# Peptides against a protein of PDB entry 4IGA: the designs that were tried, part 2

Target 1, 116 residues: chain A of PDB entry 4IGA
Amino acid sequence: KRVLIVDDAAFMRMMLKDIITKAGYEVAGEATNGREAVEKYKELKPDIVTMDITMPEMNGIDAIKEIMKIDPNAKIIVCSAMGQQAMVIEAIKAGAKDFIVKPFQPSRVVEALNKV

## One batch from the design tools (peptide; made by RFdiffusion4, then SolubleMPNN; aimed at target 1 V101; its pose is not in this set)

Design b1_p28_3_s4
Fold by OpenDDE base, seed 1:
Structure b1_p28_3_s4 (fold): chain B 116 residues (1-116), chain A 28 residues (1-28)
Amino acid sequence: as target 1 above (116 residues)
Amino acid sequence: SMEELEKKIEEALKKVKEQLEELKKELE
């Protein structure tokens, strides 16, 4: 399966890329904000998306909503430092399948990839 | 349905709670 990685932090994208590839998945591409994520989703048609929340231009919640309009069957895993209940609820309402808090263990990401 | 959505929210909150508990144990 192919994964689109969305995060404004280059270090985080690098970390996720390493975890994803070691787990046997392919990285379809990367995005640095919500607007770019939506465009990359259209272009690459990935099987799975890892989505940051706090980003410039367009935040992750809005990006989830836009991607779900494009593909109601999109498989989106949120990865965020904001683990508040309100944020989790908002992400799931928007269409996310899972929510991972930063910092995370690689095994948690792999579990999410395998189950989404 | 609303019931299905509530269940998904509950499951997500549970997973977040479990992850946070694991993080707490690592810091002890």
Scores: peptide ipSAE 0.620, ipTM 0.899, DockQ to the pose 0.962
OpenDDE base, seeds 2, 3, 4, 5: peptide ipSAE 0.616, 0.606, 0.604, 0.614; ipTM 0.899, 0.895, 0.895, 0.897

## One batch from the design tools (peptide; made by RFdiffusion4, then SolubleMPNN; aimed at target 1 V88 V101; its pose is not in this set)

Design b1_p29_2_s4
Fold by OpenDDE base, seed 3:
Structure b1_p29_2_s4 (fold): chain B 116 residues (1-116), chain A 29 residues (1-29)
Amino acid sequence: as target 1 above (116 residues)
Amino acid sequence: SSEEERKRQEEIERRNEEVRELVEKLLKE
């Protein structure tokens, strides 16, 4: 399966890329903000998306909503430092299938990838 | 220290588990 990685931090994208590839998944591409994420989703048609929340141009919640309009069957895993219950509820309501709080262990990401 | 790192990792796991449980409940609604 192919994964689109969405995070404004280069370090985080690198970390996720390493985890994803070591787990046997392919990286479809990367996005640095929510607007780019929506565009890349259309372009790459990934199987899974890892989505940050706090990004410039467009935040992750809005990106989830827009992607779900494009593909109601999208598999989106949120990966964010904003682990408050309200944010989790908002993300799942928007259409996300999981929520991983930063910082995280690699195994948590792998479990999420395998579950969605 | 190794003990401090262990405690930090346990806290990380705990927080993520709480979120995971919340997600599971929400998806069942």
Scores: peptide ipSAE 0.628, ipTM 0.897, DockQ to the pose 0.979
OpenDDE base, seeds 1, 2, 4, 5: peptide ipSAE 0.235, 0.260, 0.259, 0.625; ipTM 0.728, 0.727, 0.748, 0.897; seed 5 fails the geometry check

Design b1_p29_3_s2
Fold by OpenDDE base, seed 5:
Structure b1_p29_3_s2 (fold): chain B 116 residues (1-116), chain A 29 residues (1-29)
Amino acid sequence: as target 1 above (116 residues)
Amino acid sequence: MEEELEKKIEEALKKVKEQLEELLEELLE
């Protein structure tokens, strides 16, 4: 399966890339904001998306909503430093399949990838 | 659909809580 990594932080994208690759998944591509995420989703048609929330241009919640309009069956895993209950609820309502709080264990990401 | 969504939210919140508890435990070691 191919994964689109969405995060404004280069180091976070690198970390996720390492985890995803070691878990036997392919990295379809990367996006640095929600707008790029939507465009990359259309272009690459990934099987899974890891989605940051706090990003410039377009936040992760809005990106989830837009991706879900494109593909109602999209498999989106949120990875966010914002672990508040309200944010989790909002992400799931938007269509996310899982919510991972930063900092995270690699095993938690792998678990999410395997379950979606 | 609403009931299914509520269940998904509950499961997500549970996982987040568990992750935060694990993180806190690591900080206290």
Scores: peptide ipSAE 0.632, ipTM 0.898, DockQ to the pose 0.893
OpenDDE base, seeds 1, 2, 3, 4: peptide ipSAE 0.542, 0.569, 0.628, 0.568; ipTM 0.869, 0.878, 0.895, 0.879

Design b1_p29_8_s2
Fold by OpenDDE base, seed 5:
Structure b1_p29_8_s2 (fold): chain B 116 residues (1-116), chain A 29 residues (1-29)
Amino acid sequence: as target 1 above (116 residues)
Amino acid sequence: EEERKRREEEEIEKRNEEVRKLVEKLLEE
């Protein structure tokens, strides 16, 4: 399966890329903001998306909503430092299938990838 | 140092487990 990685932080994208690759998944591509995430989703048609929330141009919640309009069967895993209950509720309501709080263990990401 | 690291990892796991349980509840509704 192919994964689109969405995060404004280069270090976080690198970390996720390492985890995803070691778990036997392919990295379809990367995006640095929500607008780019929507564009890359259309272009690459990934099987799974890892989505940050706090990003410039367009936040992760809006990106989830736009991706779900394009593909109602999209598999989106949120990865965010904003682990507040209200944010989790908003992300799941928008269409996300899981929510991982930063910082996280690599095993938690692998579990999410395998489950969606 | 090893004990500190273990405790930090346990706290990270506990925080993520709490959120995971909330997600599961929401998806069942």
Scores: peptide ipSAE 0.704, ipTM 0.921, DockQ to the pose 0.984
OpenDDE base, seeds 1, 2, 3, 4: peptide ipSAE 0.701, 0.702, 0.698, 0.180; ipTM 0.920, 0.921, 0.919, 0.703

## One batch from the design tools (peptide; made by RFdiffusion4, then SolubleMPNN; aimed at target 1 I92 I100; its pose is not in this set)

Design b1_p30_3_s1
Fold by OpenDDE base, seed 2:
Structure b1_p30_3_s1 (fold): chain B 116 residues (1-116), chain A 30 residues (1-30)
Amino acid sequence: as target 1 above (116 residues)
Amino acid sequence: SELEKKIEEALKKVEEQKEELAEELAKKLA
């Protein structure tokens, strides 16, 4: 399966890329904000998306909503430091399949990838 | 509802993650 990695932090994208690749998944591409995420989703048609929340231009929640309009069956895993209950609820309501809190254990990401 | 159940499960998983993180941090501070 191919994964689109969305995070405004280069370090985080690099970390996720390593985890995803080592887990046997292919990285379809990367996006640095929500707007780019939507564009890349259309372009790359990834199987799975890892989505940050706090990003410039467009936040992750809005990106989830836009992606879900494009593909109601999109498999989106949120990866965010914003682990407040309200944010989790909002993400799930928007269509996210899972929510991983930063800083995370790599195994949590792998587990989410395998289950979505 | 199904949505409520999904939310409940997600919240539970997040709390579990936070607990694991707290334990990890506690170990580093010990």
Scores: peptide ipSAE 0.596, ipTM 0.875, DockQ to the pose 0.900
OpenDDE base, seeds 1, 3, 4, 5: peptide ipSAE 0.592, 0.587, 0.590, 0.589; ipTM 0.874, 0.873, 0.873, 0.872

